# Ledger of designs, part 57: peptides against a protein of PDB entry 8YVU

Target 1, 39 residues: chain A of PDB entry 8YVU
Amino acid sequence: PQLCYILDAILFLYGIVLTLLYCRLKIQVRKAAITSYEK
Target 2, 160 residues: chain B of PDB entry 8YVU
Amino acid sequence: TWLTVLKKEQEFLGVTQILTAMICLCFGTVVCSVLDISHIEGDIFSSFKAGYPFWGAIFFSISGMLSIISERRNATYLVRGSLGANTASSIAGGTGITILIINLKKSLAYIHIHSCQKFFETKCFMASFSTEIVVMMLFLTILGLGSAVSLTICGAGEEL

## One batch from the design tools (peptide; aimed at target 1 Y5 G15, target 2 V30)

Design b2_p26_2_s2 (made by RFdiffusion4, then SolubleMPNN; from b2_p26_2, 16 letters changed)
Fold by OpenDDE base, seed 5:
Formats: structure tokens, C-alpha cells, sequence
Structure b2_p26_2_s2 (fold): chain B 39 residues (1-39), chain C 160 residues (1-160), chain D 39 residues (1-39), chain A 26 residues (1-26)
């Protein structure tokens, strides 16, 4: 049971970090698309 | 395009594989140090009795190290060696997953048969602990297999 | 305790999906960067 | 001791993993 909670905490943290990275990357893609459209 | 991405992430995949191997070794050593697996009745620790945490970790560690070295030195002989090691690690990982799934089924069956309502009983505690450790090992093995397969594909792409 | 295992499965699946999406997005960013460089 | 050496190696691998992860994040 304790190991399960530890694993949940690790996976939760991993999910948050990935979500933040995904959001940042998505913003970069949008910026790149806008720049490409202006050219 | 996929091959190019895998090549750029080869070192990361290798490190991930080594880390997975080390965690597996840690679990194996802890279980062997705390519990006398040879005297435990049943197949609750079948994966540990088979020595999977040890030999699997060795294969993954060697594969990861060879992958990192191959990427750093960029030598043809190292690329071939890494490809061979990653292929072997992929096979070992697949076998390990099979063993862990079988162990998990046996552990769950044991818990069901004994109707473990008292979690503080020694047998029920051991079965529950085994199940948790096996699940964690299964996740780690899947991650290791994924990294090994990715490295194998990357190495094969470099040879072609 | 059972909820912990269910949560682990959900978080694990979420992590895999996010990893795949992140990889796809990273490829898109790289393609956009290459296209911008060729112009 | 061999155990301490193994722990140090593990810590080194973890640190390397985090460094690579941060590089991928940038």
C-alpha cells in the first residue's frame, strides 16, 4: 500500500511535468506556424 | 524522421535503460536481503526465484552502457555491438514481462483464495507486498523493453 | 488500496499518451524549423 | 564498501538522467 502511494506521487509529478512541457511545445509550434504564415 | 528522433534520443534511452536496470537490482537485493525466498511457500516470488531482477538488470545495464558508448565514440564496431546487446536485452525484457505476468496472476490468485482481509497477517502481507513489487517491476521492465527496442531500431537504421 | 492501483493505471496511461503527443509535437516543431530555414 | 560504491554509481546515473531530461526540456 505504501509503495502504491509512492508510485502514485511519482507518476503524478511526471504527468504534471509532461503537461507543462507539452504546453510549452504547443506554444512553440503555434509561434512557428505564425512565423511561417507571415513569410 | 522517426529514426532521426531516435538517434538524437539514443543517449537518453540508454541512461533510462541503465536506471531501470539499477532499480531492478535494488529491488532484487532488498527482497533477497529481507526475505528468504527459498523458504517461502508458493509461487508468489517466482520472478525473484528465477533471478530475473539480476540477469535482466545485467542485460539492460550492458545494453544501455553499450548504447551510450556507441553514441559517444561513433565507431562501427561499437554500433554493431550495441545493436546486438539491445536485441538481446529486448528478448530478455520480453521474457521478463512474461515471467512477471505469470507471477502476478499467481499472487492475485493466492490473495483471492486466502481471502486476505487481515492485511497484518504474515502470509497476506507477503502476498500483497509481492504483488506490489511485481507490478512495479513490470512497469520498469516495460520501460526497459521500450528503450531497448528503440535503441535496436536506431542501431539498425544506422547500419542500413 | 484498490483505488490506488486504478489511479496508477490511469496515471501510467496518461504518461504514455502524453509522451507520444510530446514526441509528435517535437517532430512538428523540427519540421517547422527546417521549413523556415529553407525559406 | 562495494555497497557504497554501488550507491554512488546509482546517484551518478540518476543525476545524468535528470540532466538529459532537462536538456530535452530546453
Amino acid sequence: as target 1 above (39 residues)
Amino acid sequence: as target 2 above (160 residues)
Amino acid sequence: as target 1 above (39 residues)
Amino acid sequence: SLGELALLFLLYVIDRFFELFEKKLS
Scores: peptide ipSAE 0.430, ipTM 0.787, DockQ to the pose 0.033
OpenDDE base, seeds 1, 2, 3, 4: peptide ipSAE 0.423, 0.368, 0.346, 0.432; ipTM 0.789, 0.783, 0.794, 0.795; seed 4 fails the geometry check

Design b2_p26_2_s3 (made by RFdiffusion4, then SolubleMPNN; from b2_p26_2, 15 letters changed)
Fold by OpenDDE base, seed 1:
Structure b2_p26_2_s3 (fold): chain B 39 residues (1-39), chain C 160 residues (1-160), chain D 39 residues (1-39), chain A 26 residues (1-26)
Amino acid sequence: as target 1 above (39 residues)
Amino acid sequence: as target 2 above (160 residues)
Amino acid sequence: as target 1 above (39 residues)
Amino acid sequence: DLLNLALLFLLYVIQRFFDLFLSKLS
């Protein structure tokens, strides 16, 4: 049971990091789409 | 083609394999340092008693390193060496998965037989801990096997 | 203990969804790059 | 950068897979 909570903490931290990376990628895609639309 | 995609990701797969191997070694070392597996009754830690975390991790690490070196140098002799190492790693991974599945079954059976409602009992705690560690190692070995097989396919494609 | 496993399942599902979205975004970036190259 | 992202994603998949297996074993 204690190992489960430790794993949850690690997964939670990792999930936050992945969310941040996903947001950065999404912003890049949006910027690329805007640049393509202006051309 | 799928082969082209795998060739582009060969370095990534090699790094993944090395990382998986290192994690397996770390878990093996931790378990051996914390628990005296030789004195534990039953076959709950059969995979650890067999030394799989150590020799399996060595095979995966060697396979991954050879794959990365082969990709970087792009030499025919390195491609053959990488293919051989990845094949050996794939076989080792398959054997490891089998051992881990057997260990997992024994651990689960032990938990069910003893009706481990009290986690504070030494035997039940050890069985639960073993189950958790074995599951982690099983997942790591599956990932390692996947990377090794992918690298083997890439190497075979380069020889054709 | 049951709550820990439920949380793990939720985090796992979230990770799968994020992975799929990341793959979709990557495909969109590639399509945008190809379209920009053909223009 | 893509390799690092892929590595992080792989670690995430490993953690998720472990959690899934633990959930099935419980």
Scores: peptide ipSAE 0.510, ipTM 0.806, DockQ to the pose 0.130; fails the geometry check
OpenDDE base, seeds 2, 3, 4, 5: peptide ipSAE 0.489, 0.475, 0.509, 0.500; ipTM 0.799, 0.794, 0.808, 0.805; seeds 2, 3, 4, 5 fail the geometry check

Design b2_p26_2_s4 (made by RFdiffusion4, then SolubleMPNN; from b2_p26_2, 17 letters changed)
Fold by OpenDDE base, seed 2:
Structure b2_p26_2_s4 (fold): chain B 39 residues (1-39), chain C 160 residues (1-160), chain D 39 residues (1-39), chain A 26 residues (1-26)
Amino acid sequence: as target 1 above (39 residues)
Amino acid sequence: as target 2 above (160 residues)
Amino acid sequence: as target 1 above (39 residues)
Amino acid sequence: DLLELSLLFLLYVIDRFFELFEKLLN
């Protein structure tokens, strides 16, 4: 049971990090698309 | 700027792969040190008996290191080497997942057959512990595989 | 304890999905960058 | 001793991972 909680914590942290990275990448894609549209 | 970002991401993936490998190795060494797997009845620790935590960790570590080095030096031969290493690591990861799934099935079957209601019984405790460790190892292996595949795709993109 | 395992499964699936989406997005960004460079 | 060394190495890798992550976030 304790190992499960540790795994949950690790997975949760990983999920948060990936979410942040995904959001950042999505914003970059949007910026790139806007720049491409303006050209 | 985009290339720089991609390189940073590749390094991150490489580090993630190395970290995953090290965690797997740590779990493997801890289990092997605390438990005498050879004397445990059944195939509850089949993945450990096969030495997966060791060779899997080695493959992932090498793949991650090569990926990082390839990104830092930007040499064509290193890119190819990294691609090969990541491919090998991906195959190893897939094999590891298969082994771990088999181990998990055996562990669960053991728990069901013995109707482990008392957690404090040695056999039931070992089976439960094995299940937990195998699940963790499976997760780590999947993470490693994901990183290796990602690095492989990145390397292939650079080669083309 | 059962909830912990369920949470692990959900988080694991979430991590896989995010990783795939991230990879897809990264490929799109690369394609956009290449297209922008060729223009 | 081997366990301690392994733990130190793990901590080092984790530290590097976090450093890299911070660089990626910036």
Scores: peptide ipSAE 0.471, ipTM 0.810, DockQ to the pose 0.035; fails the geometry check
OpenDDE base, seeds 1, 3, 4, 5: peptide ipSAE 0.443, 0.463, 0.458, 0.458; ipTM 0.791, 0.802, 0.810, 0.802; seeds 1, 3, 4, 5 fail the geometry check

Design b2_p26_3 (made by RFdiffusion4)
Pose (drawn by RFdiffusion4):
Structure b2_p26_3 (pose): chain A 39 residues (1-39), chain B 160 residues (1-160), chain C 29 residues (1-29), chain P 26 residues (1-26)
Amino acid sequence: as target 1 above (39 residues)
Amino acid sequence: as target 2 above (160 residues)
Amino acid sequence: CYILDAILFLYGIVLTLLYCRLKIQVRKA
Amino acid sequence: SLLFLAFIFLFLVIFHFFFYFFHHYF
C-alpha cells in the first residue's frame, strides 16, 4: 500500500543482473574471438 | 576440476569488484553531501559515519584493477600483490558486513517502537530511506564479497 | 514517478530480448 | 552498445531513488 520504491527496489536488482550478464557475455565472446582468430 | 574453472573464469570477478567499487562512491558522496551526518536525532547513520563507503571504495577498486590486469599482463610481482589485495578486501568486506548488520539493528530499533506507526511519511521518511539504502548496499556488498573470496581461494592454488 | 518507473520498466523487456537474440546468434556462430 | 545501454539503465534507476528522496524532502 505504499508502492513506487518498493516496486523500484527489484528494478535495481534487474539492472545489476543485466549489467553483469552483459559483461560476462562480452568477455566470453572476446575470448572466443581470440581463440578462433589465431588459426 | 574446480581450480581450472576458477582460473579460466577470472576477470569477470574483477569486473564485478570494480562495479562494486564504482557504485559505492556514488552512494557515499550523495549521502555525505545532501545532508550532514552528525545531527540526526535518531543517529540513523552508523555506516556512513564510520567511513564505510569511503573505506572500501578505492580498496575494492585496487583489487579489481589488479585482478583485471593479471590476465592481461602477467607481471612478475603483480601475482603476489593480487592475492594480498584480494584477502585484504575479504577482511574489509567481513567488517563491512557486521557494521552494516548493526546499522540495520539500530535502524529497526528506531522504527520499531513508537517512532512511526505503519510505513513512513509521518515523521521519519529519512529512516525508511536510509534503511532501504543500507539494505541495497548490504546485498551488493554480499555479492562483492562472494566474488572476492572466490578469487582469493582461486588465486593461490599452489604453495605460497 | 510511477509513470517514470513504468517508462523504464519495459526497457528491460527489450534489453533481454536483444540479449537472447545475441545469445542465439552467437550459438549459431 | 547494449552493454552501454544497460549501464545507462542502471544509473537511471539509481537516479530515480534520489529524485524520489528530493521530492519528499523539499

Design b2_p26_3_s1 (made by RFdiffusion4, then SolubleMPNN; from b2_p26_3, 15 letters changed)
Fold by OpenDDE base, seed 1:
Structure b2_p26_3_s1 (fold): chain B 39 residues (1-39), chain C 160 residues (1-160), chain D 39 residues (1-39), chain A 26 residues (1-26)
Amino acid sequence: as target 1 above (39 residues)
Amino acid sequence: as target 2 above (160 residues)
Amino acid sequence: as target 1 above (39 residues)
Amino acid sequence: SLLELSLLFLLYVIQRFFDLFRKLLE
C-alpha cells in the first residue's frame, strides 16, 4: 500500500509538470499564430 | 514529419530507456537482496524467478546506449545496430509485459484465495508487496517498450 | 488499496496522453517558428 | 565495487536526463 501511494505521488508530479509544459507551449503557439496573422 | 520529430527526440528516448532499465534493475536487486524468493511459497514472484528484471534491464540498457551512440556519431552502421538492438528490446519488452501480467494474475488470485483481511500477516503482506512491485515493473516495461518502438521507427526511417 | 491502483492507472494514461499532446504541440511551435523566420 | 559503479552510472543517466529536460525547456 505504501508503494502504491509513492507511485501515485510520482505520477501526479509528472502529470503536473507535463500540464505546465503543455500550457506554456500552448501559449507560445497562440503568440506565434497572432504574430503570423499580423504579418 | 513524424520521423523528423522522432529523430530529434532519439537521445531523449534512449536516455529514458536506459533510466527505465536501471530502475528495473534496482528493483530487481533490492527485492533479491531483501527477500529470499526461493523460500517464498507460491508464484507471486514468478517474474523475478524468471530473471526478467535482470535480462530485461540489460536489453533496454544496450538498446538505449546504442541509440545514443548512433545519434552522436551519425554513422550508418551504428544506425543499423541501434535498429537491431531496439527491435530486440521491443520483443523483450513485449515478452516482459506478458510475464508480468501472468505474475499479476497469480498474485491477485493468491490474495483472493487466502482472504487477506489481516494485511499484517506475513503471507498477505508478501503477496501485496509482490503485486505492487509487479505493477511498478509493468509500468516501467510499458515505458521501455514505448521508447524502444519509437527508436525502432526512427531508425527505420533513417534507412529509407 | 484498490482505489490507489485505479488512480495509478488513470494517472499513467493521463501522462501518456499529455506526452503525445506535448509532442504534437512542440511540432506546431517549431513549424510556426520556421514560418515566421522565412517571412 | 560493481554496486558503486552502477550507482555512478545511474547518477550519470539522471544527470543527462535533467540536462535533456533543461534543453527541452529552453
Scores: peptide ipSAE 0.436, ipTM 0.798, DockQ to the pose 0.032
OpenDDE base, seeds 2, 3, 4, 5: peptide ipSAE 0.411, 0.432, 0.425, 0.423; ipTM 0.795, 0.801, 0.800, 0.790; seed 3 fails the geometry check

Design b2_p26_3_s2 (made by RFdiffusion4, then SolubleMPNN; from b2_p26_3, 14 letters changed)
Fold by OpenDDE base, seed 5:
Structure b2_p26_3_s2 (fold): chain B 39 residues (1-39), chain C 160 residues (1-160), chain D 39 residues (1-39), chain A 26 residues (1-26)
Amino acid sequence: as target 1 above (39 residues)
Amino acid sequence: as target 2 above (160 residues)
Amino acid sequence: as target 1 above (39 residues)
Amino acid sequence: SLLELALLFLLYVIDLFFNLFSKKLN
């Protein structure tokens, strides 16, 4: 049970980091799309 | 650009595979160091008795390393070697998953049969610990298999 | 303790999905960059 | 000690993971 909680903490942290990275990447894609549309 | 994307993905998958292998090896060494598996009755640690953390880690490590080297050197012979290693790693991963599932079933059955209400009893603690470790290793093995299969598909696509 | 295992499974699945989405998004960013360069 | 070795390995794994994510972000 203790190992399960440790794993949960690690996976949770990993998920948060990935979510932040995904959001940043999504913003970049949107900016690129807007720039392409203006050309 | 597609080649660059594929190369970056291959490197990431290779590193993931190596990481998975190292974690499995660590779990194997820790369990073997702390517990004398040979003296434990039952099949609670069947995956460890089969040596999966060791040979599986070796296969995944070799596959990952070959994938990274193949990507960096971009040599045809290395690509073929990496494809072969990834295929072997995929087979090993599938076998490992099967072994881990069997171990998990046996561990759960043991807990159910002995009605493990006392957490501090050695047998129940060992069964619970085994279940947790096996589940973790199962997840890692699935990740490793996914990476190996992905690398195999990428390598096969480059040969066509 | 059972909830911990369920949470582990959900977080693990979430991590895999996010990884796939991140890869897709990265490919899209690269495609958008190439299209912008060709214009 | 074995525990120290395990800790060093864990730190190495964490570092590798973070480096991979950082490289993928850039």
Scores: peptide ipSAE 0.473, ipTM 0.794, DockQ to the pose 0.038
OpenDDE base, seeds 1, 2, 3, 4: peptide ipSAE 0.455, 0.458, 0.460, 0.454; ipTM 0.792, 0.794, 0.789, 0.800; seed 4 fails the geometry check

Design b2_p26_3_s3 (made by RFdiffusion4, then SolubleMPNN; from b2_p26_3, 15 letters changed; failed a check: too like the target's own chain)
Amino acid sequence: TLLDLALLFLLYVIKRFFDLFLKKLN

Design b2_p26_3_s4 (made by RFdiffusion4, then SolubleMPNN; from b2_p26_3, 15 letters changed)
Fold by OpenDDE base, seed 4:
Structure b2_p26_3_s4 (fold): chain B 39 residues (1-39), chain C 160 residues (1-160), chain D 39 residues (1-39), chain A 26 residues (1-26)
Amino acid sequence: as target 1 above (39 residues)
Amino acid sequence: as target 2 above (160 residues)
Amino acid sequence: as target 1 above (39 residues)
Amino acid sequence: DLGDLALLFLLLVIQRFFDLFSLLLS
């Protein structure tokens, strides 16, 4: 049971990190697209 | 403006709504398949025995579908029709939330009445599990409603 | 405990999906960066 | 693109709720 909760915590943390990274990447893509449009 | 952002994300909101509905349906189906609620003693799963997860999920699914259809038909149908469909979707979502809240209250009341000090007791565990599932469905329904409302606002903004 | 493991499975699947999406986004960012560099 | 982010966010929220429920049930 404790291992299950630990796994949940790890997976949750991983999900948060992935979300943040995804957001950053998305922002980068948008910035790149804007820059490309201005050129 | 925020309206412009919503308009750009209209498709996303619709997809989110449908996904939410599908997830809710899946959860309901899984719970009913895994748990033989009919043989569980007590009223812990009374809401489940009533088939709430199923009809609630179906209701939300219909709402999501209506929202998606409304979005997809924006080019073919009048903006008013789209707005109407999104509004209907929002109402459906709201109804779903209401039902889920009622179920949640019932489940919580059961836990309090039985003074579930021992969470490991089968009945208390089942009640807690039911509560968790209901809360999850409630959250999903709230998200679906949020998407539907956003779509409705977007449609209304297009009419203005 | 069994329910916890089921949750773990769901979270795991979610994590996989997110990872795939992240990879796709990363590829898009790279493509956008290349396009921006060529202009 | 934004939709994908929203989907990811939704999934994260769902995960958070599951974790919360697990904690509440413990």
Scores: peptide ipSAE 0.510, ipTM 0.803, DockQ to the pose 0.115; fails the geometry check
OpenDDE base, seeds 1, 2, 3, 5: peptide ipSAE 0.497, 0.509, 0.488, 0.483; ipTM 0.795, 0.803, 0.793, 0.797; seeds 1, 2, 3, 5 fail the geometry check

Design b2_p26_4 (made by RFdiffusion4)
Pose (drawn by RFdiffusion4):
Structure b2_p26_4 (pose): chain A 39 residues (1-39), chain B 160 residues (1-160), chain C 29 residues (1-29), chain P 26 residues (1-26)
Amino acid sequence: as target 1 above (39 residues)
Amino acid sequence: as target 2 above (160 residues)
Amino acid sequence: CYILDAILFLYGIVLTLLYCRLKIQVRKA
Amino acid sequence: VSFLKVVFTVLLVLVFVVMIVVVVVF
């Protein structure tokens, strides 16, 4: 009954999860590009 | 096979360490700049007053930088420094967790007994704001500490 | 405030859809 | 009360900006 930031609290977790998943994907793709471009 | 998986998956732990160090500064500067931290009737601030946002800001940052640079450049002396910075960050996080837990204990002791019936917007909005902020910081610090301990136990993997 | 939260509430949906698309594309690669 | 709500909204926007900067850096 006192909403706004209570609903806005889980959105910070959503942001953290996405900002970490993108970093993990970028590091993984960079590693895959390095391993595939050597030969 | 745990050691190999932890070794090959290393620099993301540094990414999340440096994300914690960077986000810690923004919260610390905003909270310590918007209003004085020594004239609170409920003395709510028990973590920002102890320097915690500025105690592990350029502390997690250096551990994340060393861990990132470790796979980028395999320096002779950098491997030794990375383990020390990881274990010092593990200790700093261990202290931060307990100080943040006693900050939650005091904030709940303030809001719990006759200070404000029901939710906020009566007299002490700042108490609920500080409680929510510290809870978010505690969760983020748990996330950072878990990766810091995982990197500390991955990095040795050998005698000395 | 509430509407401001709603404007940034769907940004996550598109961001996760593009993230899944990138995942499927990289899997194909 | 309104002042601290504004300050908290600005802080959250700033934190999201810092998270996007970190993703761009790496």

Design b2_p26_4_s1 (made by RFdiffusion4, then SolubleMPNN; from b2_p26_4, 18 letters changed)
Fold by OpenDDE base, seed 5:
Structure b2_p26_4_s1 (fold): chain B 39 residues (1-39), chain C 160 residues (1-160), chain D 39 residues (1-39), chain A 26 residues (1-26)
Amino acid sequence: as target 1 above (39 residues)
Amino acid sequence: as target 2 above (160 residues)
Amino acid sequence: as target 1 above (39 residues)
Amino acid sequence: SQELLNVYLELFLKVLEVMEEVVKKV
C-alpha cells in the first residue's frame, strides 16, 4: 500500500511538471507565431 | 496547425475537468450509499458532510462544458462566460483543497490517537478508508484546479 | 489499496498522453523555428 | 440523513441530465 501511494505521488508530480512544460511550450509557439506575423 | 493544437488542448483540458468532476461525484455517491456519514462520530468525513463532492463536481462540470462549447462555437460571449465559469471553478477548487486538507489532518490524527493496529476494526477501517478517499479527492481537486486555471489563462489570452 | 492502483493506472495513462502531446508540440516548434530561420 | 441523501441523489441526476443535454447540443 505504501508503495502505491509513493507511485501516485511521483506520477502526480510528473503530470504537473509536464503540464507546466506544455503550457510554456505553447506560449513560446504563440510568441513565435506573433513575431512571424509582424514581419 | 497551431490553432488546431490550441483547440485540442482546450478540449482536452475541458474533458479532463469533466472527467474529474464525474469521478468526484461517483466517489461521493458511493460513500454516501455505503456509509451513513451523519452517524459517524468525528470529522473524518467533513468534506462529504459539507457536500464538496457534489458542488465541486457541479462547478468543474459547468466550467469544462462551457470551455468545450466556447471552443466549438467561437462566439465572444461564450468565451467570456467560459472565463467567468473557469474563474469560479478555480475559487471553488481552492476552497475544496482547503477543506480536504483539514479533513485529511483530522483523519490522520484520529488514526494516530486510536493506534489503529487492527485494520479490521470498524473504526480503524472507516478512518483508513476515509483517508484514502480524501487523498484521492484531493488529487482530483488539484487536477481540476489546474485545468480550470489553465483554461482561465487561455481565455484571458483570447480576450487580449 | 485497490483504489490506489486504479489511480496509478489513470495517472500513468494521463502521463503517457501528455508526453506524446508534448513531443508532437516540440517537433512542431522546431519545424517552425527552422522555417523562420530559412526566411 | 436519508432525506438529505435523496436530495443529493436528485441533484446529481439533474446535473447528469443537464450534462447530457449540453453534450448533445455541442
Scores: peptide ipSAE 0.417, ipTM 0.793, DockQ to the pose 0.051
OpenDDE base, seeds 1, 2, 3, 4: peptide ipSAE 0.423, 0.411, 0.438, 0.423; ipTM 0.802, 0.797, 0.803, 0.802; seeds 1, 3, 4 fail the geometry check

Design b2_p26_4_s2 (made by RFdiffusion4, then SolubleMPNN; from b2_p26_4, 19 letters changed)
Fold by OpenDDE base, seed 3:
Structure b2_p26_4_s2 (fold): chain B 39 residues (1-39), chain C 160 residues (1-160), chain D 39 residues (1-39), chain A 26 residues (1-26)
Amino acid sequence: as target 1 above (39 residues)
Amino acid sequence: as target 2 above (160 residues)
Amino acid sequence: as target 1 above (39 residues)
Amino acid sequence: SEELKKIYLDLFLKVFQLMQELVEKV
């Protein structure tokens, strides 16, 4: 059972990190799209 | 187009919110059906007593649905409505996380105080079960909050 | 303990889905950057 | 209550259908 909780914590952290990275990437895409439209 | 991709992402986030909400509701319902929370001594199920699985799930579901509808209709008023709903869901999620953390601390404290080495003792089993459910709900709430915040940022970016 | 394993499965699935979405988004960003450089 | 279970089940099924539609659109 302790190993299961550790795995949960690792997977949870991974999920948070991926979500943050995804958000950052999405913001970058939006900025790139805005810059391309102003040209 | 980038807009199409962003739209698909928003829809996916909305669906994720709804799914998270539904899972939270399911857990809340299961706990309420299996356990008589009123007869359980202590604050082990304080989050359930507060009805968080229910109202939190409703907020996330509404936010997700509004986000999906807003993206499909591309109406300005729906975008604003979705932004408002996502903001409200984000606040609700944050509050829920706080409640769940408090509940988790109480549950862990209970386990430590009673030196629950014997899993088969009813009180220790209930505390352990509560801890597991609270942890699951906490993870789901954080996922829901992440999706709601993402949708809020997306909506705010469209209004600027 | 069984609930912990179920949670692990859900988190694992979520992580896989997010990873796939991130990869797709990254590919799209790269394509957009290439298209902007050719103009 | 059995009614509540039915409502939850119906809602769950609707969400699953929405997810399936989303997957089909990707």
Scores: peptide ipSAE 0.445, ipTM 0.808, DockQ to the pose 0.083
OpenDDE base, seeds 1, 2, 4, 5: peptide ipSAE 0.429, 0.438, 0.435, 0.448; ipTM 0.803, 0.807, 0.807, 0.802; seeds 2, 4, 5 fail the geometry check

Design b2_p26_4_s3 (made by RFdiffusion4, then SolubleMPNN; from b2_p26_4, 19 letters changed)
Fold by OpenDDE base, seed 4:
Structure b2_p26_4_s3 (fold): chain B 39 residues (1-39), chain C 160 residues (1-160), chain D 39 residues (1-39), chain A 26 residues (1-26)
Amino acid sequence: as target 1 above (39 residues)
Amino acid sequence: as target 2 above (160 residues)
Amino acid sequence: as target 1 above (39 residues)
Amino acid sequence: SEELKKVRLELFLEVLKKMLELVEKV
């Protein structure tokens, strides 16, 4: 049971990091798309 | 620039792969140190007996390190090396997943056969612990495989 | 303990999905960058 | 068999050290 909680913590952290990276990437894609339309 | 983003992504994937490898190695070491697998009845720790935590972690570590080095130096030979290492790590990860699944099935079967209603029974505890460790290793292996595949795709894209 | 394992499964699935989405987004960014250089 | 286990352990520790060094470089 304790190991399960440790795994949860690791997976949770991983999920947060991936979410942040995904958000950053999505923002970059949007910015790139906007700049391409302005040109 | 997009190149900077890609580099950061590669570094992240490499770090993730290394971290996964380290965790797998740590679990392998802990299990081998705490438990005398040779004296455990059954194949509950078959993955450990096969040495998967060791060789799997090595492959993932190598692939992660090569990916990071390749990203930092931006040398064509390093990119190819990283691609090869990531491919090898992906294969190793797949093999490891297979082994872990087999081990998991055996562990679950053991738990089911012994009708482990009492968690405090030594056999049931060991089987449960084994199952937990194998599940953790399986998740880590899948994560490592994902990172390795991602790095492989990134490397392949750079070569095209 | 059962809830912990359920959480692990959910987090694991989330991680896989995010990884796939991240890969797709990365590919899109690459394609967008290539098209911008061709213009 | 015990010697093999020791060699594996040493190799494992070496890999861990290398990984730790790599993490420190990041």
Scores: peptide ipSAE 0.472, ipTM 0.815, DockQ to the pose 0.055
OpenDDE base, seeds 1, 2, 3, 5: peptide ipSAE 0.475, 0.467, 0.469, 0.456; ipTM 0.817, 0.812, 0.808, 0.802; seeds 1, 2 fail the geometry check

Design b2_p26_4_s4 (made by RFdiffusion4, then SolubleMPNN; from b2_p26_4, 19 letters changed)
Fold by OpenDDE base, seed 4:
Structure b2_p26_4_s4 (fold): chain B 39 residues (1-39), chain C 160 residues (1-160), chain D 39 residues (1-39), chain A 26 residues (1-26)
Amino acid sequence: as target 1 above (39 residues)
Amino acid sequence: as target 2 above (160 residues)
Amino acid sequence: as target 1 above (39 residues)
Amino acid sequence: QEQLKQVYLQLFLKVLEKMLELVNSV
């Protein structure tokens, strides 16, 4: 049971990190799309 | 530039792979240190007996390191080396997943056979612990494989 | 303990999905960058 | 074995620091 909670913590952290990276990447894609549309 | 983004992603994937490898090694070493697997009846720790946490983690670590080095130096030979290492790590990861699944099945079967209603029984506790560790290792291996495959695709894209 | 394992499964699935989405987004960014370079 | 564990732990910490730096750089 304790190991399960440790795993949950690791997976949760990983999920948060991936979400942040995904959001940043998505913002970059949007910015790139906007700049390409203005050109 | 998109190249800078890709480089950062490669570094991230490499770091993730190394981290996964390190966690796998840590679990492997902890299990080997705490549990005398040789004295445990059954194949509950078959993956550990096969040494998967060690060789798998080594392969992932090497592939991750090579990926990071390749990204930093931007040398064609390093990219090829990283691609090769990532491919090897992907194969190792696949093999490891297979071993872990087999181990997981055995562990689950053991738990089912012993009708582990009492968690405090030593055998049930060990089987449960083994199952948890194997599941963790399986997840880590899948993550490592994912990172290795991603790095391989990135490396292949740079060679084209 | 059962809830912990369920959480692990959910987090794991989320991690896989995010990884796939990240890969797809990365591919899209690459395609967008290539198209912008050709223009 | 303990020395190996320490080396791995140090390596792990270094990797974590690098990951944190990467996350902050994005």
Scores: peptide ipSAE 0.486, ipTM 0.819, DockQ to the pose 0.093
OpenDDE base, seeds 1, 2, 3, 5: peptide ipSAE 0.468, 0.469, 0.475, 0.461; ipTM 0.817, 0.814, 0.810, 0.804; seeds 1, 2, 5 fail the geometry check

